# Peptides against a protein of PDB entry 3B8E: the designs that were tried, part 158

Target 1, 230 residues: chain A of PDB entry 3B8E
Amino acid sequence: PFLIFIIANIPLPLGTVTILCIDLGTDMVPAISLAYEQAESDIMKRQPRNPKTDKLVNEQLISMAYGQIGMIQALGGFFTYFVILAENGFLPIHLLGLRVNWDDRWINDVEDSYGQQWTYEQRKIVEFTCHTPFFVTIVVVQWADLVICKTRRNSVFQQGMKNKILIFGLFEETALAAFLSYCPGMGVALRMYPLKPTWWFCAFPYSLLIFVYDEVRKLIIRRRPGGWVE

## One batch from the design tools (peptide; made by RFdiffusion4, then SolubleMPNN)

Design b1_p23_3_s2 (from b1_p23_3, 18 letters changed)
Fold by OpenDDE base, seed 2:
Structure b1_p23_3_s2 (fold): chain B 230 residues (1-230), chain A 23 residues (1-23)
Amino acid sequence: as target 1 above (230 residues)
Amino acid sequence: GLKELAEKLKEEFLKLLLEIIFE
């Protein structure tokens, strides 16, 4: 997310503290759940296959899963960010290069895509209004990722502990999202303004797209092992 | 190819995040 912020010079989609909450708070429990799930799958697959090849396959699978999930989460967040800004009059193309004027406190006449002038305070309200939905979108996308991971590994249904960790992770992420979205003072502390409940559903179509994408990816991997999708 | 690119992008993103957090 921040790379796009720097390269495209768009308004900041997420605050630094919010990003830390995502990376350390929301991603940690799913990462632990996935690590446990892989460790158990590796223990079950430890039939005497060549330990070097199995380790390489597992490291590749882990790295693909986490790298692709993180990228998809970022895309989901940016989608929600661009939707909110577009609803407030800022089309994605207009946001390119706008950061310099956007963050300038002395410029109170930044024009949107429709010629409406925005004061610095109004711009910052819109920016901070994007932070909470971006975070919630990541959480909802993580729900989809966890469901996808559950559907990938038939072994998860066999081991009751994995299912409990997954459910706990989902609950913790949802509770954290609710806390950050609705707790008083989060607008000042984290630059996350309260989220309208309707915005929770904005991420659902994207979660569905991720689900479809992952199923298509799985189908391609099954049909062409060793393809470019790996 | 895409995986390595994604990992590199993630690493660069994490480095950039760390720079922002510690600046």
Scores: peptide ipSAE 0.011, ipTM 0.314, DockQ to the pose 0.060; fails the geometry check
Fold by OpenDDE base, seed 1:
Structure b1_p23_3_s2 (fold): chain B 230 residues (1-230), chain A 23 residues (1-23)
Amino acid sequence: as target 1 above (230 residues)
Amino acid sequence: GLKELAEKLKEEFLKLLLEIIFE
């Protein structure tokens, strides 16, 4: 998400607090899951026939899987971000390069795609309105990722403990998302405004698309082993 | 190595973001 922010020079899609919550919540659970998976793999006295090559292949596969999951989460968040801004009059094309003017406190006449002028305060309200839905979208996408991981893991990893850790992590993230979205004072303290319940469902079609895409990808990999899709 | 590099990159991006937010 930060790469797109820097490259496209768009208004900030995620606040500092949401970034910290993602870092501490969404990234910590996978890290713990990996640590437990390594511990389980070590406890599973499968003498790696070739410990160096098998460990390297597993580390690469894990790294690629987590990298892909992270990209999918970012795409889901950005989709929600662009939808919210579009509903408020800012089309995606108009947002490109707008950050400089958007963040300037002295410019109170930034025009949207329809010629409406926005004050700095109004722009920041819209920006902060995106933070909570972005975070919630990530959490909802992670639910789909969990299902995908279960299906992948059931096919590749018989490791039940990793699934329990992931489920617990998703519960924590969901609880955190609910807390940040509905706790009084979060808008002032954390610049995360309350989320309408309808926005929880905005991510569902995207999660379904990701699920379908991953199943299709798996099907292609199964039918064409060694293809570039791996 | 790659994970550590990714974490370092993430920290640098976070620092950059903090600088942008607090400027």
Scores: peptide ipSAE 0.011, ipTM 0.313, DockQ to the pose 0.047; fails the geometry check
Fold by OpenDDE base, seed 5:
Structure b1_p23_3_s2 (fold): chain B 230 residues (1-230), chain A 23 residues (1-23)
Amino acid sequence: as target 1 above (230 residues)
Amino acid sequence: GLKELAEKLKEEFLKLLLEIIFE
């Protein structure tokens, strides 16, 4: 997200505090949960023919899969960001290169795509309004991610969700998202303005996309063992 | 159109999630 912010020179879609909440708050318990998750029976039963090479390859493939999921998460967040800004008069094309003027407190006449002028304060309000939905989008997408990451080959429908710690993690991240989104003072303290409840649902298509992606990936792995998509 | 689609997808996702959690 931050790299795209720099490259495209768009208004900041995700605040530092939000990033910290994701990395330290939201992902910690789920990550621990996954570490204690009972290893997929197939993984444990597979004796690597060459422990050195096969382990390294597997780690790389796992990393790649997580990277792909992360890209889908980011896409979901940016979608939410662009929708919010478009609803406020800033079309995606207009946002390109706008950062310099957007962040200048002395420019109070930045025009949107429709010729409406925005003061610095107004612009910052809409920017901070984007931070919370972006965060919530990530959380909602993570619901699917956490569920699917439990397995590498088996469908979630086959293995089920037995790890109570993972379930706890899902509730924790959701509670954190709700707290940051609706607690009074978060707009001032954390630059996270209140979120309309409808924005929680904006990410659901992406959660479903991740779920479908992973199930398809797993299906391919089961049908073609040793594939690069593993 | 998009809102309606999002709602449908939401419902499907929730059903799947609940099925996975409580299976």
Scores: peptide ipSAE 0.000, ipTM 0.224, DockQ to the pose 0.023
Fold by OpenDDE base, seed 3:
Structure b1_p23_3_s2 (fold): chain B 230 residues (1-230), chain A 23 residues (1-23)
Amino acid sequence: as target 1 above (230 residues)
Amino acid sequence: GLKELAEKLKEEFLKLLLEIIFE
């Protein structure tokens, strides 16, 4: 998400805190899950599978899966961002390169796609209005990831601890999303304005997309074991 | 190839995140 912000020079789609929450949530859950799997594998005196190769493959597979899912999540968030800005008069094409003028507090006449002038304060309100829906979109998309993980890892998730940690992580992310979206003062403290309940549903198509993507990926892996999709 | 690309993208993302946190 932040890469696109830098590359495209668009207004900031996510606040620093929201980015941190997404990254910590997305990275910690897999890391913890891997740590517990390692601990469980050490407790279960299963014959030493070649621990170096199998661990590396699993870590790579997990890293790839989360990387790809993370990219789709980011795309979903950016879609929500562009929709909100478009509804406020800023078409996606107009946002390209606008950051410099957008963030300049001395420029109070930034024009939207329709020629309406926006003050710095007005622009920042619109920007901060995008932060919360972007974050919530990612969280909702992560729900789909949970379902995917549950359905894929029937063999891996037989280890009940990994499932509990993943579920707990998603509950934490959801609770955090609710807190950041609806707690008074978050607009001032974290630059996240309250989310309209309708925006929770904007992420559902992307959740479905991730689900479909993962099912297709599974199908490809099943049909071509050892392929590039692994 | 895709694995390496995904890992590189993840690493780049993590680096970027760290930069944002510590700016």
Scores: peptide ipSAE 0.013, ipTM 0.305, DockQ to the pose 0.080; fails the geometry check

Design b1_p23_3_s3 (from b1_p23_3, 17 letters changed)
Fold by OpenDDE base, seed 3:
Structure b1_p23_3_s3 (fold): chain B 230 residues (1-230), chain A 23 residues (1-23)
Amino acid sequence: as target 1 above (230 residues)
Amino acid sequence: KLVEEALKKIEEFLKLILELIFS
């Protein structure tokens, strides 16, 4: 998210403090939960057949997990961001290169895509309105990511939700998202304005997409053991 | 059980940090 902010010079979609909350608060407990689940799963019971090939497979799996799933998460967040800005008069094309003028406190006549002038304060309200739903979108997409990462080959429906630590992680992420979205003072402290309850559902299609994608991937792995998808 | 307790303590610690930031 922050890289796209720099490259595209768009208004900041996610605040620095919010990024820290994701990295430290949202990602850490799930990462711990996955580390423990890997120890309980049959993945660890298989003796490493070939340490060189298994290392490459693990690097590919890590690359897919952080690369592909992370990209889908970012796309979900940016979709929500662009929808909110478009609803406020800023079309995606108009946002390109706008950051310099957007962040300038001395410019109070930044025009939207429809010629409406926005003061610095009004622009910052819209920016901060994007931070919360972006964060919540990431959390909701992470639900699917955590669930799919439970198993390498088996469907979630086959193995079930046996890892209590993962379940706890999901509740923690959700509780943190609710706290940051609705706790008084977050608008001032974290630049996260309260989220309308309807925005929680904006990420669900992306979560479903990730879930379906992984189930299809796992199905392919089960049907073609030893394929490139492993 | 020990891991669950550790995670609960981490959660409590994170909540405390958040309370301190917003206090």
Scores: peptide ipSAE 0.000, ipTM 0.238, DockQ to the pose 0.019
Fold by OpenDDE base, seed 5:
Structure b1_p23_3_s3 (fold): chain B 230 residues (1-230), chain A 23 residues (1-23)
Amino acid sequence: as target 1 above (230 residues)
Amino acid sequence: KLVEEALKKIEEFLKLILELIFS
């Protein structure tokens, strides 16, 4: 997210505090839950033919899968960001290169895509309004991510939702998202303005996309072991 | 790499949809 912010020179889509809440608050318990999840029965039953090579390959696969999921998460966040800004009159094309003028407190006449002028304060309000939905989008997408990460090859439908720690993690991240989104004073303290409940649903297509993607990936792996998807 | 390229195409497509919705 931050790299795209710099490259595209768009208004900041995700605040530092939000990033910290994701990295330290939202991802910690789920990561622990995955570590304690009973290794997929197939992983434990398959004696590694070559422990060195098979371990390395498996680590690369995990890294690649997490990287791909992370890209979909970022995509979901940016989608929400662009939707919010577009609803406020800033079309995605107009945001390109706008950062310099956007962040200048002395410029109070930044025009949107429709010729409406925005003061510095108004621009910052809409920017901070984007931070919370971006965060919530990531949380909603992480629901799917956590569910799919339970298994490497088996479908979630086969393994089920037996990990109580993972379920706890899902509730924790959701509770944190709700707290940051709706607690009074978060707009001032964390620059996270209140979120309309409708924005929680904006990420659902991306959660579904991740779920479908991973199930398809796992299906391919099961049907063609040792394929390039692995 | 193919998945990354596919994701990039999806991103481009989503951007296009956004542009169309708010154009």
Scores: peptide ipSAE 0.000, ipTM 0.275, DockQ to the pose 0.170
Fold by OpenDDE base, seed 4:
Structure b1_p23_3_s3 (fold): chain B 230 residues (1-230), chain A 23 residues (1-23)
Amino acid sequence: as target 1 above (230 residues)
Amino acid sequence: KLVEEALKKIEEFLKLILELIFS
């Protein structure tokens, strides 16, 4: 996400504090929950044929899977960001290269895609309006991520939701997102303005996409054991 | 490679959705 901000020179989609809240607040409990997840019965029953190569392959596969999920999460956040800015008159193409003028407090006539002029204060309100939905989008996408990460080979439907710690993590993330989104003073303290409840639903397509992607991946792994997808 | 292709398809799909929303 931050790399796209730098490369595209777009207005800041997510503040540093919100990133820290994601990394420290939302990821910690889920990570603990996954650490306590019972090894999938299939993983424990299969002795590695070659412990060195199979471990390396497994680490690479896990890294790739998490990397891919992380990319989908970022895309979800940026989608929400672009939707909000477009609703406020800034089309995605117009945002490219706009960062310099956007962040300049002395420029009070930045034009949107429709020729409307925006003051620095107005621009910052819109920017901060994007922070909360971006954060919420990541949290909602993380729901799917946490659910799919529970299993490597088996479908979520086969393994079930047995980990109470994981369930607790999902509620904790949601509660944190709600707190940061709607608690008075968060707009000033964290630059996270309250969002409309409808914005929570913007992330659902991406959560579904992650879920479908992982289920398809697992299905391929099950059908082609030892394939390059493993 | 399959995952990269899937990701590319997802990106293309997202671009299409963006184009549809902003068209």
Scores: peptide ipSAE 0.000, ipTM 0.272, DockQ to the pose 0.182
Fold by OpenDDE base, seed 2:
Structure b1_p23_3_s3 (fold): chain B 230 residues (1-230), chain A 23 residues (1-23)
Amino acid sequence: as target 1 above (230 residues)
Amino acid sequence: KLVEEALKKIEEFLKLILELIFS
């Protein structure tokens, strides 16, 4: 997110503190949950045919899969960001290069895509209004990620939801998202303004996309053992 | 309108993937 902010010179989609909350708060609890789930996963049940080569291949493939999921998560966050800004009059194309004027507190007449002028305070309200939905989008997408990471090859429907720690991780992640979204003072502390409950659903298509992506990946692995997708 | 079009494209893409999974 921060790299796109620099390269595209768009308004900041996610604050540094919010990024830290994702990395340390949102990702850590799921990671712990997944560590316990690995014992039930088919990943741990596979004896490597060649411990040196198969371990390396597996680590590379897992890294690529998580990298792809991470890209989809980022795309989901940016989608929510662009939707909110578009609803407030800023189309995605208009945001390119706008950061310099957007962040200048002395410019109070930044025009949107429809010629409406925005004060610095109004712009910052819109910017901080994007931070919370971006974060919530990441959390909702991580629900799918946490569920799909239970197994390498088996469908979620085949493995089931037996791990109580995973369920707890999903609950804690959601509770953290709710806390950061609705707790008084988060707008000042984290630059995360309160989120309308309806915006939680904006992430659901991307959560579903990750779920479907992983199920397709697993299906390909089952049909073509030893393929590049494995 | 652009958001609605983007959402429609995402829905179409999701439908295609679902069709691929269940085919």
Scores: peptide ipSAE 0.000, ipTM 0.241, DockQ to the pose 0.036

Design b1_p23_3_s4 (from b1_p23_3, 17 letters changed)
Fold by OpenDDE base, seed 4:
Structure b1_p23_3_s4 (fold): chain B 230 residues (1-230), chain A 23 residues (1-23)
Amino acid sequence: as target 1 above (230 residues)
Amino acid sequence: GLVEEALKNIKKFLELIFKLLFS
């Protein structure tokens, strides 16, 4: 997310504090939960034919899968960001290169896509209005990520939600999202303004996308046992 | 068979989301 902010020179979609809350708050417990996840019975039963090569291939595949999921997660956040800004008159194309003028407190006549002028204060309100939904979008996408990461080969429905730590992680990140979204003072302290409940649903298409991606991936793995996609 | 199973799982997931949205 931060890389796109730098490259595209768009208004900041997610504050540094919110990023830290994601990395330290929402990711830590889930990561621990995954570490304690009972190894899929099929993984434990299959002795690697070549422990060195199979381990390396598996590590690469895991890295690629997590990288792709992370990309989808980022896209989900940016989608929510662009939707909110578009609803406030800033179309995505207009945001490109706008950061310099957007962040300049001395410019009070930044025009939106429709020629409406925005004061610095008004712009910052809109920016901070994006932070909370972006964060929440990431959390909602992480729900799908956590659920799919439980299994390598089997579908989520085949293994079920047996890991209580994972369930706790889902609860923790959701509670944190709710706290940051609705607790008084978060707009001042964390630059996260209160979120309309409807915005929680903006991430669901991306959660579905991650789920579909994982099911397709698992399907490929099941069809080609011992292939490079394992 | 595996494709059908995957499609069934996707359908179940969609149904779950739908229930969560409209419950």
Scores: peptide ipSAE 0.013, ipTM 0.303, DockQ to the pose 0.033
Fold by OpenDDE base, seed 3:
Structure b1_p23_3_s4 (fold): chain B 230 residues (1-230), chain A 23 residues (1-23)
Amino acid sequence: as target 1 above (230 residues)
Amino acid sequence: GLVEEALKNIKKFLELIFKLLFS
């Protein structure tokens, strides 16, 4: 999110402090849980035919898979961001290069896509309105990501949810999302304004997309054992 | 058979998410 903010010069979709909350608050427990789950899953049960070559290939495939899922996750957050800004009069094309004027407190007549002028304070309200839904979108998409990362071959329901730490991580990140979205003072402390409950559902299509992606991937693995997907 | 199994798993996933949101 921060890289796209710099490269595209768009208004900041997610604050740096909020990013730290994701990395330290929502991702730490899940990451630890996945380390334990992998040891008990089918991922670690396969003995390498060649320990040197097969380990390197497997690490590359895992890295690529996580990179793809992470990209889909980020796209979900940005979709929510662009929808909110479009509803407030800023079309995606108009946001490109707008950051310089957007962040300038001395410019109080920034025009939207429809010619409406926005003061600095009004722009910051809209920006901060995007932060909370973006964060919640990330958390909701993480539900699918964490669940599918348990195994590379079997369905989530075939493998079961044996890792209690993973279950704890899912509840922890959800509780943190609720806290940051609805606790008084978050607008001042973290620049995250309160979230309408309906926005929780905006991420569901992306969670479903990731789940479908994983099920299709696992289906291919089952049909073609020893293929390039493993 | 495999498509039906996948659809069944998708349905179970949605039910799981529903439980997580409202439990």
Scores: peptide ipSAE 0.010, ipTM 0.279, DockQ to the pose 0.028
Fold by OpenDDE base, seed 2:
Structure b1_p23_3_s4 (fold): chain B 230 residues (1-230), chain A 23 residues (1-23)
Amino acid sequence: as target 1 above (230 residues)
Amino acid sequence: GLVEEALKNIKKFLELIFKLLFS
């Protein structure tokens, strides 16, 4: 998110402190839960106990846990960010290069995609309005990702929800999201304004899409073992 | 065939994003 902010010169979608909350608070418990899920994963059960194979399996699991999840989370967060800004009159293409004028306190006539002028205060309100939904979207997407990462080949329905640590992780990250979204002072401390309950559902279609896509991927893997989709 | 299916899914995903952004 921060790299995209610098390269594209868009308004900041997520504050630095909030990023730290994601990295240390939201990602840690899920990562631990995935480490315990390795013993129950179909890949660990099906792979022969060979040091070379075990290394490959571990690298794949680490890539899923830290690489792929992070990328999907970022995409989900940016989706919600662009939706909120579009609803406020700022289309994605208009945001490119806008940061310089957006962050300038002396410019009070920044135009949106429809010619409406925005004061600095109004712009900062809408920017900080994006931070909380961005974070919540990451959490909601992470629900799907954690469930998806349980297995590479089997359906979620076949693998089941046996890992109690995973279930605990889902509740913990949800509680953290609720705390950061509704606790007084978060707007000042984290630049996260209180979230309307309806925004929790903004990520659900995206999470469902990822879930369906992954189930289709797994179905293809089951039909064609050793395919490039693995 | 699999590449075409993947591209089709990506296209559907992008179309969904555009619909959500401009709806």
Scores: peptide ipSAE 0.005, ipTM 0.278, DockQ to the pose 0.125
Fold by OpenDDE base, seed 1:
Structure b1_p23_3_s4 (fold): chain B 230 residues (1-230), chain A 23 residues (1-23)
Amino acid sequence: as target 1 above (230 residues)
Amino acid sequence: GLVEEALKNIKKFLELIFKLLFS
């Protein structure tokens, strides 16, 4: 998210404090869950005939999985960000390069895509309105990602939700999201305004799409072992 | 009621995405 913010010069989609909450709160438990699930999967696999090669392959697979999860989370968050800004009159194309004027306190006539002028205060309210939905979107996407990452090749329906740590992670993320979204004072402390219940569902189509995509990918991998999709 | 509202919101969201992608 921060890289796109710098490269595209768009208004800040996610605050620093929110990023810290993600890194410390939402990423830690899922990471532990994935580490345990991989260890459990590796224990269930017959001892690797070549521990060095199999360990290296596993480390590469883990690294790729984490990288993909991070990209998916970022895409989900940015999707929600662009939707919120578009609903407020800022189309994605108009946001490109807008940061300089957006963050300038002395410019109170920043125009949206429809020619409406926005004061600095109004712009910051819209910006902060994006932070909570962005965070919640990440959490909802993580639900799908955590379930998807259980198996590299098998369907989620075949493996089921046996990992207690994963289940705990899902509850922890949801509880944290609810706390940050609705606890009094979070708007002032974290610049996260209260979330309308409707925004919880914003990420669901995206999560479902990713879920379907991954199931299709896994199906293709099962049918064509050794393909470029692996 | 909640499921219908959720579906309605999902539909609105998808429509917004569609407008954003093809606008």
Scores: peptide ipSAE 0.014, ipTM 0.299, DockQ to the pose 0.034

